# Peptides against a protein of PDB entry 1IK9, part 195

Target 1, 211 residues: chain A of PDB entry 1IK9
Amino acid sequence: MERKISRIHLVSEPSITHFLQVSWEKTLESGFVITLTDGHSAWTGTVSESEISQEADDMAMEKGKYVGELRKALLSGAGPADVYTFNFSKESCYFFFEKNLKDVSFRLGSFNLEKVENPAEVIRELICYCLDTIAENQAKNEHLQKENERLLRDWNDVQGRFEKCVSAKEALETDLYKRFILVLNEKKTKIRSLHNKLLNAAQEREKDIKQ
Target 2, 207 residues: chain A of PDB entry 1IK9 as posed
Amino acid sequence: MERKISRIHLVSEPSITHFLQVSWEKTLESGFVITLTDGHSAWTGTVSESEISQEADDMAMEKGKYVGELRKALLSADVYTFNFSKESAYFFFEKNLKDVSFRLGSFNLEKVENPAEVIRELIAYALDTIAENQAKNEHLQKENERLLRDWNDVQGRFEKAVSAKEALETDLYKRFILVLNEKKTKIRSLHNKLLNAAQEREKDIKQ
Target 3, 195 residues: chain B of PDB entry 1IK9 as posed
Amino acid sequence: MERKISRIHLVSEPSITHFLQVSWEKTLESGFVITLTDGHSAWTGTVSESEISQEADDMAMEKGKYVGELRKALLSVYTFNFSKESAYFFFEKNLKDVSFRLGSFNLEKVENPAEVIRELIAYALDTIAENQAKNEHLQKENERLLRDWNDVQGRFEKAVSAKEALETDLYKRFILVLNEKKTKIRSLHNKLLNA

## One batch from the design tools (peptide; made by RFdiffusion4, then SolubleMPNN)

Design b2_p23_4_s4 (from b2_p23_4, 11 letters changed)
Fold by OpenDDE base, seed 3:
Structure b2_p23_4_s4 (fold): chain B 211 residues (1-211), chain C 211 residues (1-211), chain A 23 residues (1-23)
Amino acid sequence: as target 1 above (211 residues)
Amino acid sequence: as target 1 above (211 residues)
Amino acid sequence: DELDKKLEEKLKELDEKLKKEEE
C-alpha cells in the first residue's frame, strides 16, 4: 500500500493548515482512501475505481489524463501556484477540489467523507507514518553517504595509480631511448673505425704498387 | 533551533502511542521545550539550564553524563529494550521518566507540563515539521544519489584510462625493443662485412709479398 | 613502488638482453 500526506488549505478555513492523506494500492486509478484532518477532527472516504471512471466520463476527460490531474492535486499538495483549490464542508462532509487556469476554473473531483469517531487514532497513525518515513529516509541517506565516501576513496586510489602509470611510461620511454642511443653510438664508432682501417690498407697497397 | 519528535509509551496508557517533541537551541544542556501529545491533547513545558543542572546535582551525576542520558531518553524514543520508562499524570500534569537497569530503576528526570489550550495547533505544527523533514530528507537523498552516479562515472572513466595506460606502456616497451633489435642487427651485419673485407685485404697483401 | 620495481626489473632484463646481443 502506498501513501502520501500533503498540506492543503481549505477555502473556508485558509488560516488553518489541513492535511490530506491519500492511500492506494499500486496505482491511484484502482481507487484510494482519502483522509482529511485539521489536527483535531478527521474525515475519511473511500473512492473506488468506478467512481474515478465516472468522474472522468462526466468531465469528458480521458481516464489517464484525469488520474494524472488527481495525482497532481491530491499527492503533490497545493503547489505554490494555487493551481488546485480545495473545499470542504464540515456540515455536509462534502469535499471537492477545483483546477484553476488563467480564465477557467473547473471542478476536478468531489467526494463524500465521513467523520471519524476517534480522530486521535487517525492522527497518531499519521504521525507514526511520518516518523517511520523520516527514519527510512535517514537510513537511506546514511547509506548513500557511506557509498559516496567509498566511491571517492576508490576514485582517488585509481587516479593516483593512473598518474603513476603515466609517469612510469614517460620515464621508461626516455630511459630506453637513452640506453639504445648509447649502444647505437658504440656500433657506429666501430663501423667508422673499420672503414678507416680499410681506407688505410687501400692507400698502402696503392703505394706498394707505385717502386 | 533543533527539534526531535519521538514515539513513547506511557506506563499509564501503554496501548496509546504518545509523541514526545523536544526542541532546543544548539545544545540540550542549555535547556529545552518538551511537548507531549496523544493526537488529541497536548502538554508543554520549558526546562531551563538551571533545572537540568539541579537535576544532575540531585542525582549526584556529572552534568555531561546527565545530559547524555537525557539525550538518549528524550531524543531516541523508547529504544527496543525498554531502557527508559515514561510516566505522565494528566491530572497533575507531572511527567517523569526512569532508567531501567538490570537490578535498579531510578528516576532520571521530572517536569511539570501545562495543558495546551489549542492542541490542534500544536499537532498541526508537529505534522508540518514532519512533512518538512521528509521533504528535506528526500532532497538530500536525490542529491546524494546524483553524486553517487557522478562518482561512479568518474571512477569508470579513470579506471578505463588507467587500463589503457598500462596496456600502452607494455606495448611501447615491446615495440621499442623490437625496433632496436632490428637496428642493432643491421649494424652487426655491417661490422661483420667490414671485418671480412679487412681480412681479405690482408690476405691479398700477404700473397703480393710472397709473390 | 610496485610499478617502479617492475620497471626496474624490466630495465635490468633489457640490459641483459642487450649484452647478450652484443656478444
Scores: peptide ipSAE 0.019, ipTM 0.821, DockQ to the pose 0.111; fails the geometry check
Fold by OpenDDE base, seed 4:
Structure b2_p23_4_s4 (fold): chain B 211 residues (1-211), chain C 211 residues (1-211), chain A 23 residues (1-23)
Amino acid sequence: as target 1 above (211 residues)
Amino acid sequence: as target 1 above (211 residues)
Amino acid sequence: DELDKKLEEKLKELDEKLKKEEE
C-alpha cells in the first residue's frame, strides 16, 4: 500500500494547518482512503474506483487525466501555486476540493468523510509513518553518500591510470624514435664508409691502368 | 536549533506509542526542551545546563559521558535493545527514564513536565517538522542520485578513453616498428649492394695483377 | 576521437621526420 501525507489549508480554517493523508494500493485510480486531521480530530473516507469513474464522467474528463488531477491535488498538497483549494464542513463531514485556474475554478472532487472515534490512534499512526519514512530516507541517503564516495574513488583511480597511459605512450614514441635514429645513423655511416672505399678502389684501378 | 522526535513506550502505557521530542541549540549539554505526546495530550519541560550538571554530579558521572547517555536515551528513542525505559506520571507530570543493564537498572534522569494547553498545535507542529524533514531528505536523495548518475557517466567516459589510449599505444608501437624495419631493410640492402661492388672491384683488381 | 587525431598528427610528424632522416 502506498501512502502520502500532505499539509493543506482549509478555506474555513486558514490559520490551522490540516493534514491530508491518502492511501492506495497500486494506483490512485483503483480507489483510495482519505484521512483528514487537525491534530485533535480526524475524519476518514473511502473512495472507490467507481466513484472516481463517476466523477470523471460527470466532469466529462478522461479518467486518466482526472486521476492525474486527483494525484496533484491530493498527493502534492497545496503546491506553492495554491492551485487547489480544500473545503471541509465538520458538521456534514463533506470534503470537497477545487482547482483554481486564472479565470475559472471548478470542483475537482468531493467525498463524504466520517469522524474517527479515536483520533489519537490515527494521529499516532500518522506520526509513526512519518518517522519510519524519515528513517528509510536517512538510510537511503547514507547509502547514496557512500556510493558517491566509492564512485569518486573509482573515477580518480581510472583517471590516474589514464594519465599514466598517456605519459607512457608519449615516452614510448620518444624512446622508439631515438632508438631508430641511432640505428639509422649507424647504417648511414656504414654506407658512407663503403662508398668511400669504392671511390678509393676506383681511383687505385685508374692509377694501375695509367703505367 | 536542532530537533529529534523519537517513538517511545511508557511503562505505564506500553500499548500506546508516545513521541518524545527533544530540541536543543548546539549541544544537548547546554540544555534542551522536552515534549511528550500521545497524539491527544502533550507535555513540555525545559532542562537547563545546570540541571544536567547536577544530575551528572548526583550520579558521580563525568558530564560528557552523562550527556552521551542522555543523547542515546532521548534522541535515539527505544533502540532495538530496550536499554532505556521511560516512565511518566500524567498526575504529577513527572518524567523519568532508566538505563537497563544486564544486572543493574539505574535512573538516568528525571524531568518535571507541564501539560500543554493546546496539544493540537504541538501535534500539528510536530507533524509539520516531520513532513519538512521528509521533503528535505527527499531533495537530498534526489540530488545524491543525480550525482551518482553523473559520477557513473564520468567514470565510463574516462574508462573508455583509457581503453582507447591503451589500444592506441599498442598500435603506435606496432606501426613504428614496422616503419623502422622497412627503412632498416632498405639500408641493409644498400650496404649489401655496396659490399658486393667492393668484392667485385677487388676481384677485378686481382685479375688485372695476375694478368 | 581527439586522442586519435593527436595520434594521427604525431604519426604524420614522425613520418615527415623519418623522411628527412632518409634523405
Scores: peptide ipSAE 0.018, ipTM 0.821, DockQ to the pose 0.105; fails the geometry check
Fold by OpenDDE base, seed 1:
Structure b2_p23_4_s4 (fold): chain B 211 residues (1-211), chain C 211 residues (1-211), chain A 23 residues (1-23)
Amino acid sequence: as target 1 above (211 residues)
Amino acid sequence: as target 1 above (211 residues)
Amino acid sequence: DELDKKLEEKLKELDEKLKKEEE
């Protein structure tokens, strides 16, 4: 079961932060349980897949698009843009919400809720879920931080080895060329010496022919 | 201001999860505000630095060690080891907790709390803090995850460059040797040719002298 | 250290090959 808790403001009670819990199995499209609380009272309702389909049809909206709007309204929390307006009557237990666009406002959905007999249990469970989520996220953060530190060390180690490899390649090339030049120069000196000996021998032969 | 919310079980109400909020400035040693709630009622008390010092003295415990025990008891949540036992009387508003060791149980601290007039506000604020903490931790998790993915890509890139550098070094060495051997063999051939010419010239001169 | 050691070993092998080609 997936769960999302968001803070909302009701049009009737704008000064009191309410909390909207939505619980669902895999996809919001398959239906969900909605719970509203003000920290003292709680109200719950179940929304079926058939009700979601009917609301989409009544709006002449494609079901996937409608579910997309439900997700934004009910799971996003009231984002800073007051795009969604929430209404609830404690007397009728009727919850409805509207999407406010620049030139159009329209009802996006409505639910009949029931007052919870023991709201303290719902509130405690909600707080427990929040604390569990915090603990899980903290453990994930600590794990990711340790992995980041490991990856950074590993990167620095490979980078250092790479720089050493580049330097070692340049040093090897330079050393090989120096050694090559030494051997080549020795062979060139030997060739020059042999050429001079040949020239001298030819000059001596020319002198011997000239008696 | 720092805050920690933990779940606790009271000896008098072991079936009802209570929540213990502790709020402090920088260090717990400087004093703190404690809030207890069951999701319906709330109780709050302020503990001063002087009270903490007095409790440490009364226990004949070094203050830093005592604050360390307070931190474990009040901030850790009830860890799975029931090392700390919490007691609260709703009638007297007296809160106390004990440390249970194998051979010794002792009172670690006690506080007079006051019943909050509007517990719903305290509960709403507590839930808001939990939701804010979840959102902050989620944003940190997403950031750390993106950094991990970046660092892993960077590591793979450097590793690949390093492997190419190693291979290029080996290839360079092999190529330089092949080129060197070719040039050296040309010079050796020229030396051999010049030596043969010198030998022939010497043989001709020896023939001319015998002539 | 391992790369430096491999480099030194290869440089020694290089020197030995060069000496054999000088002969």
Scores: peptide ipSAE 0.018, ipTM 0.822, DockQ to the pose 0.098; fails the geometry check
Fold by OpenDDE base, seed 5:
Structure b2_p23_4_s4 (fold): chain B 211 residues (1-211), chain C 211 residues (1-211), chain A 23 residues (1-23)
Amino acid sequence: as target 1 above (211 residues)
Amino acid sequence: as target 1 above (211 residues)
Amino acid sequence: DELDKKLEEKLKELDEKLKKEEE
């Protein structure tokens, strides 16, 4: 089961933060359990797939789009722009919510809730879920931090090797050229020496022919 | 102000999870506010630095060690081994806790709490803090995940450049060596040709002298 | 270190080959 808790403000009680818990199996479309609490009282309702389909039909909205709007309303809270308005009557246990756009407001859905007999148990379970979620997220954070540090070390290692490889390539090129020039110059000197010996031998032979 | 919420079990109410909130400034040694709740009622007490010092003295324990034990007891909950036992009287509002070792149990500390008049406000604030902490941790996890993905891409990039640099160095070495051998062989051939010309010239001169 | 060692070994081998061609 998946779960999300959001803060909401009720139109009737704008000074008291309420908490909206939604619990569902795989998809919100398959139905969900909604729980509302003010930290003292709690109210719960079950919404079936058939009820979601009926609300979509009543709105003349495509079901997938309607479920998308439900997800935004119920799992994100009001958001920073108060796009969703929540209403609840403690007397009728009727919960309804509206989407507010610039020029259009419309009822997005409504649910009948029932007052929970033991609200303290619901509140304790909600706090337990929050603490478990904090612990899980903290463990994930610590894991990601250690992996980040590992990846940074590995990056620095290969970067250092790359820089050494570049420098070693330049050094190799320079050294090979210097050595080659030395050997080439020795061979050039030997060629010049042999040419001079040939010229001298030719001049001596020309002198011997001229007695 | 720093804050930690833990689950605890009271000896008097082992079937009901309680929540222990501790709030402090920089160090637990400087004092703290403790709040206990069962999801319906709440109790709060303020513990001063002087009270912490007095409890350490009464235990004949060094203050730093005592504060270290307080931190383990109050910020970690009971832990998996039930090393810490918590007691609370709703009548006297007296809270005390013990450390349980194999052969030794001892009272670690005691606090007088006061019943909160509006427990719903404390519970709502506690849930708000949990939800804020979840949101902060989630944002940090998403940031670390993106950074890890960045570091992995950067590692793969520099690894690929490094492998190319190694291959380019090997190719450079092989190419330079081949070119140098070709030039050296040309010079060696020229030297051999000049030596043969010198030998022929010397043999011709020896024939001319014997004639 | 192992790649750097292989690179240094190849550099030494090249240096020895160059010396043999000088000879």
Scores: peptide ipSAE 0.017, ipTM 0.822, DockQ to the pose 0.084; fails the geometry check

Design b2_p23_5_s1 (from b2_p23_5, 17 letters changed)
Fold by OpenDDE base, seed 1:
Structure b2_p23_5_s1 (fold): chain B 211 residues (1-211), chain C 211 residues (1-211), chain A 23 residues (1-23)
Amino acid sequence: as target 1 above (211 residues)
Amino acid sequence: as target 1 above (211 residues)
Amino acid sequence: SEEEEENKEFEEFEKKLNNLLER
């Protein structure tokens, strides 16, 4: 089961933060359990897939788009833009929410909730879930941080090896060319010396022919 | 202000998870506010630096070691080893906790708490803090994950450049040596040819002298 | 002769070079 808890403000009690818990299996489309609490009382309702489909049909909205709006309204928390207005009557246990657009406000959904007999148990379980989520996220953060530090070390090590390889390549090329030039110059000098010896021998032979 | 919420089990109510909130400024040593809740009622007490010092002295424990034990007892949550036993009387509002060791159990600390008039507000604020902590940890997780993915890409890029540099160095060395051998062999052939011409010229001159 | 020593050093260098090329 997946769960999301969000803060909401009820139009009837704008000074009292309420918490909206939504619990579902795999997808919100297949139905969900909604729990509302003010930290003293709790109210729960179950919304079926058929109710979600009926609400989408009644709105003349495509089901996937409607579920997308439900997800934004119920799971995102009220974003700072107050795009969703939440209403709840403790008397009727009727919960409804509206989407407020620039030129249009409309009811997005409504649920009959039931007052929980033992709200303290629901609240304790909600706090437990929050603490478990904090612990899981902390463990994940510590893991990711350690991995990040490892990857940074590994990157620095490879970067340092790469720079050494570049420098070693340039040094090798320079050294090989220097050695090559030295040996070539020796061979060129020997060729020049041998040519001069041949020229001298030819000149001496021409002198010996000219007696 | 720093805050930590943990789950505890009270000896008097072992079936009911309680939540222990500790709030402090910079260090636990300078004092803290403790709040206990069962999701219906809440109790709060303030512990001063002087009380912490007095409890350490009464225990004949070094203050830093005592604060270290307080930190383990009050902030870590009851680890699975039940090393810390928590006691609370709703009647007297007296909270105390014991450290259980293999051969020794001793009272580590005790606090007089006061029943909160509006426990719902304390519970709502506690849930808000949990939700804020979840959001902060999620944002940190997403950041660390994106950075981890970046570092992994950067590592792969440098690794691939390094491998190419190694291969290019080996190829360069091999190519330079091949070119060097070719040019040297040409020069050696020319030297050998010139030596043979000199030897022939010398032999002809020796024939001309013997002629 | 100095020329034979230079030729020997050069042959040893060629052998080292060929051994490097055969690896």
Scores: peptide ipSAE 0.020, ipTM 0.821, DockQ to the pose 0.039
Fold by OpenDDE base, seed 4:
Structure b2_p23_5_s1 (fold): chain B 211 residues (1-211), chain C 211 residues (1-211), chain A 23 residues (1-23)
Amino acid sequence: as target 1 above (211 residues)
Amino acid sequence: as target 1 above (211 residues)
Amino acid sequence: SEEEEENKEFEEFEKKLNNLLER
């Protein structure tokens, strides 16, 4: 089961932050449980897949697009753009929400809720879920931080080895060329010396032929 | 101001999870505000630095060690070892907690609380803090995840460049040696040819002298 | 160390080069 808690402002009580919990199995399209609380009272309702389909049909909206709007409204909370307006009557237990566009607002959905007899239990469970989520996220943060520090060390190690390899390649090339030139010059000197000896021997033979 | 919320179990109400909020400025030693809630009622008390010092003295415990025990008791929540037991009387508003050692339990601290007139406001603020902490931790998780993915890509890039550098160094060495051997062999062949010509010239001269 | 192995390979290489030169 998945769950999301969001802060909302009700049009009827804009000075009192309300909390909207939505719980679902796998997908919001399969239905969900909605819970509203003000920290004193709580209200709950179940929305079935058939109700979601009916509301999509009544809106002449494709079901996947409608569920996409439900996710934004019910799971994102009031984002910075106040795109969604929430209404709740404590008397009728009728909850409805609207999408506010530039020139038109329209009702996105409406649910009948029931007042919870023991709101303290719902509130305690909600706080427990928040504390569990904080602990899980902290453990994940600590893990990711340690992994980041490891990856940075591993990067620095390979970078240092790479720089040493580049320098060693350049040094090798320079050394091999210097050695090659030295040996080539030695062999060239020996060739020149042997040519001079051959020239001298030929000149001596030409002298011996000329008695 | 720093804050920690923990789940606790009261000896008087072990079936009902309570929440203990502790708020402090910079250090717990400078004093703190304690808030207890069951999701319906809330109680608050302020503990001064002087009260902390007095409780440390009454226990004959060094203040830093005592504050270390307060941190474990009040900020860690009931860890898996139930090392701390919490007691609260709703009638007297007296809160006290004990450290349970193997053979001895002792009272670690005691505070007079006051019942909050509007517990819903305290509960809403507590839930808001939990939701803010979740959002901050999620944003930090997403950042660390992206940074880890970046560092892994950067590591793979440098590793691939390093492997190419190693292969290029080996290829360079092999190529330079092959070229060196070819030129050296050419010069050695020329030296051998010149030596043979010198030997032939010397043999011809020795024939001309014997003639 | 890897540096000592690289230095040994370099010394062996220098020996191979010198042996090719003396030949």
Scores: peptide ipSAE 0.021, ipTM 0.813, DockQ to the pose 0.035; fails the geometry check
Fold by OpenDDE base, seed 3:
Structure b2_p23_5_s1 (fold): chain B 211 residues (1-211), chain C 211 residues (1-211), chain A 23 residues (1-23)
Amino acid sequence: as target 1 above (211 residues)
Amino acid sequence: as target 1 above (211 residues)
Amino acid sequence: SEEEEENKEFEEFEKKLNNLLER
């Protein structure tokens, strides 16, 4: 079961923040329970999948599009743009809401609610749900923070190893070239010395032939 | 201003979850506002720094230790161990709480509360605070999640560069040694050839002298 | 010949090595 609580303002009571709780199973399309409260009284209604389908048909709206509008209206609260207007009669227990666009306002849906006999129990449960959600979100935040700190350490460790590897590669190349050159120069000197000895031996032989 | 809401159970009403809101500025030691609600009625009291100091003195407890016990009692709710017991008289508006240990129960503190005239306003504000806290915690969770994903990418990038650097270092060392050995072997062969030419020239000269 | 190409590659490698020494 999923639940969302939103703040709303009623056209009839614009100075009093109301709370709209919606509870559903997997999808809002399959039906939901709606609870309205002002912190003193509470009203609840159940909306079936058949009612949602009928409202979509009455509006000549595709069901998925209609449910998308319900989700925006009922689960986001009235966002900073007064796109959704909520109306409730405490006398008739009739709840309805409208979508307001520049050129068109239209009723999105309507429900009959029932006044809850023990509103304090509904309010206590609503506060309990909020406190549980806070605790869960705090635990998740602490977990993500610890993971973030771990990943930062792991990154610093690999970065430090990478920098050492780069420096060690450059040092290796330089050292190997220096060693190679030393050995090569020794061999070149020995070759030059042997060539000079051969040239001298040839010159001496040419002198010995000329007596 | 800091705030904490906790669930508590009253000895007089063990079946009804109550909510204890505590609000303070920087430190609980400097005083706090306490609000108790059952979702229908609300009671509020203000506790001054002087009252906290007096209660600590009356208990013969060091102020910092006393405030530490207040913080556990009032801000954590009754944890799973019934270490803190809460009592409230709706008639006298007297609130008191005890710390229960195996061998000792003692009164930790007591306050006179006042019944709030408009409890619905207090309850609405309490729910608003819970919803704001949920939204803030969700935004923080989303931020930490995105940061975690960034750090994981950055780690993978450095790890991949490190592995390439290690492989490139090993390949460089192997290549340089192979090239060096080839060069060295050619120079050794040339030295051997020149030595053989010198030996032959010396043998021919010795023949020419005997001739 | 293959030997002349190997000797040329070797002379070029020696030249690269000597140029690294003169820096």
Scores: peptide ipSAE 0.019, ipTM 0.819, DockQ to the pose 0.044
Fold by OpenDDE base, seed 5:
Structure b2_p23_5_s1 (fold): chain B 211 residues (1-211), chain C 211 residues (1-211), chain A 23 residues (1-23)
Amino acid sequence: as target 1 above (211 residues)
Amino acid sequence: as target 1 above (211 residues)
Amino acid sequence: SEEEEENKEFEEFEKKLNNLLER
């Protein structure tokens, strides 16, 4: 079961924050349970898939679009101010809400609620759900923080190895060139020495032919 | 102001989850406000730094250790089962709690509470705090998740550069050695050729002297 | 002499280089 609790302001009681809980299975389209509370009284109603379909038809709205508007109204919490207006009569237990656009205001939906006999139990369960959600989110935060710290260490370790590899590559290249130059110069010196010996031997032979 | 809400079970009402809110400034040692609710009624009391000091003295416990026990009892939520037992009289508004060890049970503290005139306001504010905490923790979770994804990308990028640097180092070493050998072999061939020419010139001169 | 030590290190390097080439 999925669940969302949001704070809302009722037109009839704008100074008193109310809480709107919506509970559903898999998708809001399949129906949902709505619970309203002021922290003292609670009211609950069940909205079926057939009622959602009928409200979409009555509005001449495509069902998926209508469910999308329900999701924005009922699950988004305090969205942008004044986009959704909530109305509730404690006498009739009739809950309705409107979407307010710049040029058009229209009723988005209406639900009959029933006053809960034991509101304290509903309120306790709601607080329990909030506390459980806080604990789960804290555990996820601690896990993600530890993972961030691990990834940062791993990044620093690879970065340090990379910098050492770059430096070692440059040092290796420089060392290999220095060694190569030393060998090459030695072999060039031997070649020059042998050429001079050949020239001297040729000059001596030319002197011996000239007696 | 710091705040913690925990669920507790009262010995007098073990089937009804109660909520214990503790609010304090900077440290629990400086005093705190305690609020108890069953989702219908609420009770509040203020505990001063002087009362905490007096309770520590009456227990013959070092103040820091006593405050450490208060923190475990009042802030840890549902700790290990049965370690802390909570008692409350709705008639006297007297709240006390005990620490239960294997061989010793002792009263850890006691507070006089007052019944709140408007419990609905306290409950609404408590739910608001829970919803705000959920929203803040969700935003932190989303931030940490995005940072994890960034760090993982950055790690993969550096790892890929490191592997390329290692391969480039090995390729460079191999190429430099191949080039070095080619030049060295050319110079060795020239030296051998010049030595053979010197030997031939010496042999020809020795023939001319015998002739 | 320092030159003889450098020449020996060089001959050892030539040997290491030749051994790497014969692989």
Scores: peptide ipSAE 0.021, ipTM 0.820, DockQ to the pose 0.042; fails the geometry check

